Peptides against a protein of PDB entry 3HUF. Designs and how they scored, part 199

Target 1, 320 residues: chain A of PDB entry 3HUF
Amino acid sequence: MWIIEAEGDILKGKSRILFPGTYIVGRNVSDDSSHIQVISKSISKRHARFTILTPSEKDYFTGGPCEFEVKDLDTKFGTKVNEKVVGQNGDSYKEKDLKIQLGKCPFTINAYWRSMCIQFDNPEMLSQWASNLNLLGIPTGLRDSDATTHFVMNRQAGSSITVGTMYAFLKKTVIIDDSYLQYLSTVKESVIEDASLMPDALECFKNIIKNNDQFPSSPEDCINSLEGFSCAMLNTSSESHHLLELLGLRISTFMSLGDIDKELISKTDFVVLNNAVYDSEKISFPEGIFCLTIEQLWKIIIERNSRELISKEIERLKYA

## One batch from the design tools (peptide; made by RFdiffusion4, then SolubleMPNN)

Design b2_p26_1_s1 (from b2_p26_1, 8 letters changed)
Fold by OpenDDE base, seed 3:
Structure b2_p26_1_s1 (fold): chain B 320 residues (1-320), chain A 26 residues (1-26)
Amino acid sequence: as target 1 above (320 residues)
Amino acid sequence: EVDEYDALPEEERKKFAKKVREELEK
């Protein structure tokens, strides 16, 4: 989200969130959803127009800001952004920090980008929330991205957390739920004059972890917890691979069950399969192969004695 | 309508800007 502050109390000492939309900036406007009052005799009654675009698909992957357009409203002294005069037709900016000078005002409006990118676990939730979140200037998507700051888990009663949720937790993404998204949707009007009223997701995250026994106390409890073990995995998802890497596993990949030969078995402690393959092939697994799903592995990982548990299971199946 | 401030000579505008800075540094 874009946040503006200003020197010399020209914004009345307040920080303001700018959501996607158009704002008339000037001395003789009233603060509302489309106007920014700036208190200076050096600023025209109607000085500039700020236009913030909705997030692009690229912004979700890069963590870049919503495009910030500035147009001078034909003022005598013009408008500058980062010491550069704004062109007659307006200019667009993708920098995360903007120093906006209105005319000869000695004080600048400082705009800065606070990164928030929300990944969704499923397309249904994305479809439900994406429009509203984009109108808040929040990029949204389904795919894994290095720019993701938040992850929305779907709370289905009695269901195991997904691989996406597991991975989001281990990579230290702030996990949120629909209750937080609902809260975000209500804040839009209250934050016009005070950006500090924007809710922090950390409290929501803490509550999710505290109230769900499927999470360890911290990501650090699981990261490298299986260092020294080796696994083979069916090439299912990038998230599954990255999850196993974060556990400290040496990973071999295979494309089909037919690729599991004696050599692969000799080099691996266990085989990770997707649920469909596990359920269909469980009866046909050769003796001495420890096969499990990622969800079964997660149930072991969240235990304090995960290394001992997995070692015992490997031994049990090798000697059976 | 050109704001009365925008109609002032550049020197007067500079003097005003300087005065505003001096008042805020106090």
Scores: peptide ipSAE 0.011, ipTM 0.343, DockQ to the pose 0.057
Fold by OpenDDE base, seed 5:
Structure b2_p26_1_s1 (fold): chain B 320 residues (1-320), chain A 26 residues (1-26)
Amino acid sequence: as target 1 above (320 residues)
Amino acid sequence: EVDEYDALPEEERKKFAKKVREELEK
């Protein structure tokens, strides 16, 4: 989201979130959803127009800012952004930091981009929330992104957490739920005067973890917990591969169970399968191989003695 | 609220602007 602050008390000592929309900036306007009052005699009554666009799909993957357009409203002394005079037709900016000088005012408005990118695990929830979140200047998507800051888990009662949720947790992404999204939707008016009123997602996250026994106490409890073990992986998602890497596993990939030769068996402690393959091929597992699903692996990983548990299962199947 | 300042005579506005500048330059 875009946040503005200014020196010299020209913004009354307040930080303001700018959501996508159009703002008239000037000395003689009243602060509301479409106006930003700036207290300086060097600023015109109506000085500039700020227009913030909704996030693009690219912004979700890059964590880039919503496009920030600045237009001078034909003022005597103009408007500058990052020491450059704004053109007559206005200019658009994609920089994360903007120093906006209105006329001869010695104090600048500082605009900075606070990155918030929300990944959804469920396409139905994305469809439900994307429009509202985009109107808050928050990029949204389904695919994994290096720019992802928050992850929305699906609350299906009694279901295991998804691989996406597991990976988001280990990646130290803040896991949130629909309750946090609902709360975000209510703050739009209150944050006009005080950007600090933005709800902290960490409280929501802590509550999710505390109330769900499928999560360890911290990502650090699981990261590299299986260092020194080797696995083979069949037809899993990229997220599954990254998840196994974060566990510290050496990973071999194969295309079919028939590709599992004696050499691969000798180098592999266990085989990770998706649920569909596990259920269909359970009868045809090669002898002497420990096969498990990611969900079964996760249940072991969340235990404090995960290494001992895995070692016992490997031994049990090697000598069976 | 119309800033009471805009209702002041131009001379008083200039005096006030000068005072504010002098206070900010100290």
Scores: peptide ipSAE 0.021, ipTM 0.427, DockQ to the pose 0.051
Fold by OpenDDE base, seed 1:
Structure b2_p26_1_s1 (fold): chain B 320 residues (1-320), chain A 26 residues (1-26)
Amino acid sequence: as target 1 above (320 residues)
Amino acid sequence: EVDEYDALPEEERKKFAKKVREELEK
């Protein structure tokens, strides 16, 4: 999201979130969803127009800012952004930091990008929330992204956490739920006056973790916890692969169960399967092979003695 | 050239800001 603050008291000592939309900036406007009052005699009654675009698909992957357009409203002394005069037709900016000078005002408006990118684990939830979040200047998507700051957990009562949720946790992404999204939707007007009124997602995250025993106390308890072990997995999801890498596993990939030969088995401690394959092929598993799902692996990893537990299970099945 | 107003102490600018707000709310 874009946040503006200013030197001196020209913004009345307040920071403001700028959501996607158009703002008239000037001395003789009232603060609302489309106006930014700036208090200086050196600025015009209506001085500039700020236009913030909705996030692009690219912004979800890069964590880049919503495009920020500035147009001078034919003022005597013009408008500058980062010491450069704004062109007659306006200019667009993708820099994360903008120093905006209105006319001869000695105080600048400082605009800075606060990164917030929300990944969804469920396409139905994305469909429900994406439009509203995009109107807040928040990029959204389903695919894994290095720019992701928040992850929406799908709460199905009585179900294990998804691989996406596990991976988000290990990546130290802030896990949120629909309650936080609902709360975000309600604060849009209040944050116009004070950007500090934006709800803290960390509180939501802490509550989720506290109330769910499927989470370890810290990602650090799980990262590299299985260092020295080797596994084989189906080439299914990137998230599954990355999750296993974060556990410190050496990973061999195969395309089908038919590719699991004696050589592969000899080099692996266990085979990781998705639930569908595990359930369908359970009867056909060769003797001496430890096969488990990611969810079963996760249940082991969250235990303090995970290495001992997995070693015992490997021994039990290899020497049976 | 800095406007004389912008060179005023912060407290005087705050007073002016308040006045401007009060005028816009009428």
Scores: peptide ipSAE 0.025, ipTM 0.554, DockQ to the pose 0.031
Fold by OpenDDE base, seed 2:
Structure b2_p26_1_s1 (fold): chain B 320 residues (1-320), chain A 26 residues (1-26)
Amino acid sequence: as target 1 above (320 residues)
Amino acid sequence: EVDEYDALPEEERKKFAKKVREELEK
């Protein structure tokens, strides 16, 4: 989201969020969803137009700001952004920090971008929330991105957490839920004039972890916890592979259960399967191999004695 | 005042999330 602040109390000492939209900036306008009052005698009654665009798909992957357009409204002394005069047709900016000078005002409006980029675990929730979040200047998507700051957990009652949620947790992304998204939507009008009223996502995250026994205490408890073990994985998702890598596993990939030969068995401690393959092929598993789902593996990993538990299961199946 | 958490760089937010988890373990 874009936030503006200014020195010399020209913004009345308030930090203001600029959601996507158009704002008339000047001395003789009233603060509302489309106007920014700036208190200075050196500023025109109507001085500039700010236009913040909705997030692009590229912004989701880059963590770049919503495009910030500035147009001077034919003022005597013009408008400058980062010491450069704004062109007659207006200029667009993608810098995360903008120093906006209105006319000869000695105080600048400082605009800065706060990175908030929300990954969704499922397309249904993305479809439900994307429009509202984009109107808040928040880029959204389904795919993993290095720019993601938050991850929306799908709440299915009685279900295990998804691989996406597991991976987001291990990546130390802030996990949020629909309750936080609803809260963001309800406070939109109140935070326009006071950026300090933005809901803290960390409180939502705390509550999710506290109320769900499927989360370990910290990502550090799980990262490299299985160092020295080897697994074979059916190549189904990049996220699953990255999750297993974060656990410190040596990973061999295979395309079918028929590719599991004696050599692979000798080098592999266990086989990781998705739920669909596990359920369909359970009767056809090779003898002497420990096969489990990622969800079953996760249930072991969240235990403090995960290494001992896995070792016992491997031994049990080797001698069965 | 801006929410201090939202103002933090991503790396600092990750550090803060870590501290929160550590507090929940107590």
Scores: peptide ipSAE 0.000, ipTM 0.212, DockQ to the pose 0.011; fails the geometry check

Design b2_p26_1_s2 (from b2_p26_1, 10 letters changed)
Fold by OpenDDE base, seed 2:
Structure b2_p26_1_s2 (fold): chain B 320 residues (1-320), chain A 26 residues (1-26)
Amino acid sequence: as target 1 above (320 residues)
Amino acid sequence: EVDEYDSLPEEVRRKEAAKVREELEK
C-alpha cells in the first residue's frame, strides 16, 4: 500500500495510507476518502489529482507498487515529482519512492510503497477476499511467490495443516486467518490518518501458533534440522521440494515407485510420498527403506528430538 | 497571490499553466 508523509507540518504531522482511488490534493479541501488537505499558503485550493490504480497480477510476483498517477490542476506554479515537472496530461509512476513538490512549497510530500502480498491456500477463500484486498492495494494469488508477505491459513478444525501452510511457515511468511482479513476490511471504511492504525499481522500470527500444536515455536527450530540426511520424493509439487530443501535435505526425484532401484536406496535415508501414493502402495514399498508422507515427516520435525526419531526409524528398517 | 490566480477563469489558468510547464522544463 502507499503511505504519504510530508516534510514540515503541511500534512499536520500525520502519515496517511492511500488506497486505490482518486484524490484531490489542495489547501481548500477537507480530508476524506477522496481528498487530501495540504496546509501551505503557496499551494492552490485544488492543486493536484492523485490516482492510485488497483494492483496487477504482475505486482503479486514482483511486490511492485500500484501505479501512481499525478496530474497538475492548472496551478500557478505547477507540480513536480522526483524533480521532474508533471506533464500536461499527467504522468504515471512505478517507483517505490516519490517526492512530490506542489508549486513553490518548500516542503515535499513523500510517498513510499509498503509491500504487502497475500497468498491464499485455497481458491474459495481467494474468490471471497480478492476484490476487497485489491481495493486496499494488496496483490493476491494462489501460487507461491518470492514477494508474498502473508499467507492465509484455512481453519479446518481437527485437520492437519497443508504443505502450503508448512512451507509458508518455514519461509517466514506471516500466517494469518480470516479474522485478520475481516479487520483489514473494516480499515477500508475509515479515513486512515495514521498508518499505525493498520492491524498488526504478527499478533494474529502469534495467536495462531499459540493455539495450534501443529506449529513449532519458530521456523528456526526446523530450518536445516535434517542437514546431512538424504531423501527421495515424487516430482509432484514445487512447494514440497522447497519445503524439504529448507529442512536441509539432499533431494533426489523420481517419477514412480518402480524407479526406486538398489542404487537410489543405497544413497537415500528415506522416501517422501504424497498421501494418495502412500495409501495405495503400502504393500509395494521397497524393502530396507523408510517411507513416509510429508504430513508424517512434519509431525516428526516439530519434535525437539526430530533427528533422533528419524535416525531410529531409518535404522529399524535398514537392519530389519 | 495564489488565491487570486485560483479565481481566474479556467481557460486563463490552462494557458498560464502551459507557460509555467515550458519554463520549468528549460
Scores: peptide ipSAE 0.516, ipTM 0.950, DockQ to the pose 0.925
Fold by OpenDDE base, seed 5:
Structure b2_p26_1_s2 (fold): chain B 320 residues (1-320), chain A 26 residues (1-26)
Amino acid sequence: as target 1 above (320 residues)
Amino acid sequence: EVDEYDSLPEEVRRKEAAKVREELEK
């Protein structure tokens, strides 16, 4: 989201979130959803127009800002952004920090991008929320992204945590739910006066972890917890691979269960499978190797004695 | 000064703003 602040008291000491939309900026306008009052005798009554675009798909992957357009409204002393004069037709900016000088005002408006990118675990939730979140200047998507700051957990009663949620937790993404999204959708008018009124997702995250026994107390409890073990996995999911890497596992990949030969078995402590393959191929598992799902592995990993539990399970199958 | 300028016709302001941009680019 874009946040503006100003030097001196030209914004009345307030910080403001700018959502996608158009704003008239000037001395003789009233603060509302489409106007920004700036208090200076050196500023025109109507000085500039700010236009913030909705986020692009690219912004979800890069964590880049919504495009920020500035147009001077034919003022006496012009408008500058980052020490450059705004052109006749206006200019567009993709920098994360903008210093906006209105005329000869000695104080600048400072606009800065606060990165917030929300990943969804399922397409249905994305379809439901994407439009509203984009109107808040929040990029949204389904795929894993290094720019992701928040992850929406789907609360289905009685369902296990998904691989996406597990990975989001371990990579220290703030996990949120639909209740937080609903709250975000209501704040658009209240944050006009004070950007600090933006709800803190960290509180929501803490509540989710506290109320769900499928989460460990911290990501640090699981990161590298299986260092020294080796696994093989079916090459089906990048998120699954990254999850296993964060556990400290050495990972070998295979394309089919038939590729699991004696050599691979000799070097591998266990095989990780997705639920569909595990359920369909149980009868065809290679002898002498421990096969489990990611969800079964996760149930072991969240325990304090995870290493001992895995070791015992490996031993049981080697001697069965 | 700014208030007087803001009271000028739009066409005049547009022409003056063009000159200001040219001056600020120097």
Scores: peptide ipSAE 0.450, ipTM 0.934, DockQ to the pose 0.928
Fold by OpenDDE base, seed 4:
Structure b2_p26_1_s2 (fold): chain B 320 residues (1-320), chain A 26 residues (1-26)
Amino acid sequence: as target 1 above (320 residues)
Amino acid sequence: EVDEYDSLPEEVRRKEAAKVREELEK
């Protein structure tokens, strides 16, 4: 989200979130959802128009800002952004930091981008929330991205957490739920005067972790917990691969169960399969190999003695 | 004073703003 602050109390010492939309900026406007009052004698009554665009799909992957457009409203002294004069038709900016000078005002409006990118675990939730979140200037998507800051957990009562949720947890993404999204959608007006009133997702995250026994105490408890072990997996999902990497596993990939030969077996401690393959092909698993699902692996990983547990399972199946 | 300028006709302000941009780009 864009946040503006200003020097010399020209914004009355307040920070403000600029959601996607259009704002008239000037001395003789009243602060509301479409106006920003700036108090200086050198600023025109109506000085500039700020337009914040909704996030693009690219912004989800890059963590880049919503496009910030500035237009001077034919003022006596013009408008500058980052010491450059705003053009006749206005200019658009993708920099994360903007220093906006209104006329000859000695104090600048400083706009900075606070990154918030929300990944969804399922397309249905994305479809439900994307529009509202985009109107808050929050990029949204389904695919893994290094720019993601938050992850929406799919709440199905009684089901195991998804691989996406597991990975989001290990990569230290803030896990949130639909209740947090609902809260975000309602606070748009309250944060106009004070950007600090933005809801803290960490409280939501803490509550999710506390109330769900499927989470370890911290990501650090699981990261590299299986260092020294080797696994093989089907080349099915990048997310699963990244999850296993974060566990410290040496990973070999194969295309089919038929590709699992004696050589691979000799180098591999266990095989990780998705649920569909595990359920369909459990009768045809190679002898002498420990095969498990990611969900089964996760249940082992969250235990304090995960290394001992996995070692016992490997031994059990090698001698069976 | 900015108030006097802001009271000028829109067409006049547009022309003056164009000059200001040209001056600030130098």
Scores: peptide ipSAE 0.529, ipTM 0.953, DockQ to the pose 0.944
Fold by OpenDDE base, seed 1:
Structure b2_p26_1_s2 (fold): chain B 320 residues (1-320), chain A 26 residues (1-26)
Amino acid sequence: as target 1 above (320 residues)
Amino acid sequence: EVDEYDSLPEEVRRKEAAKVREELEK
């Protein structure tokens, strides 16, 4: 989201969130959803127009800002952004920090991008929320991105958490739920005058972890918890691979269960399979190798003695 | 100063703003 602040109390000492939309900026406008009052004698009554575009797909992957357009409204002293004069037709900016000088005002409006990118685990939830979140200037998507700051888990009562949720947790993404999204949807009006009124996702996240026994106390409890162990996995999902890497596992990939030979068994402590393969092939697992699903692995990982538990299972199969 | 300028016809302001941009680009 874009946040504006200013020196010299020209914004009345307040920080304001700018959502996608158009704003008339000037001395003789009243603060509302489409106007920003700036208090200075050197500023025109109607000085500039700010237009913030909705997030692009690229912004979801880069964590870049919504495009910020500035147009001078034919003012006496012009408008500058980052020490450059705004052109006749206005200019568009993709920088995360903008210093906006309105005329000869000695104080600048400082616009800065607060990165928020929300990944969804469920396409139906994305379809439900994407429009509203984009109108808040929040990029949304389904695919994993290095720019993701938040992850929406599906509230299915009694279901196991998904691999996406597990990975989001381990990569220290703030996990949120529908309750937080609902809360976000209500803030658009309240945060006009005070950007600090933006709801804290960390409280929601803490509550999710506390109330769900499928989460460890922290990602740090799981990260590198299986360092020194080796696994083999079917080349399925990138998220599964990244999850296993975060556990500190050495990973070998194979294309089919038939590729699990004596050599692979000799260097591998266990095989990780997806649920579909595990359920279909459980009768045909190679002898002398421990096969488990990611969900079964997760159940071990969340235990305090995860290394001991997995070692016992590996040993059990070596002597079987 | 600014209030007087803001009261000028739009066409006049447009022409003056063009000059201001040219001056500020130097």
Scores: peptide ipSAE 0.528, ipTM 0.953, DockQ to the pose 0.955

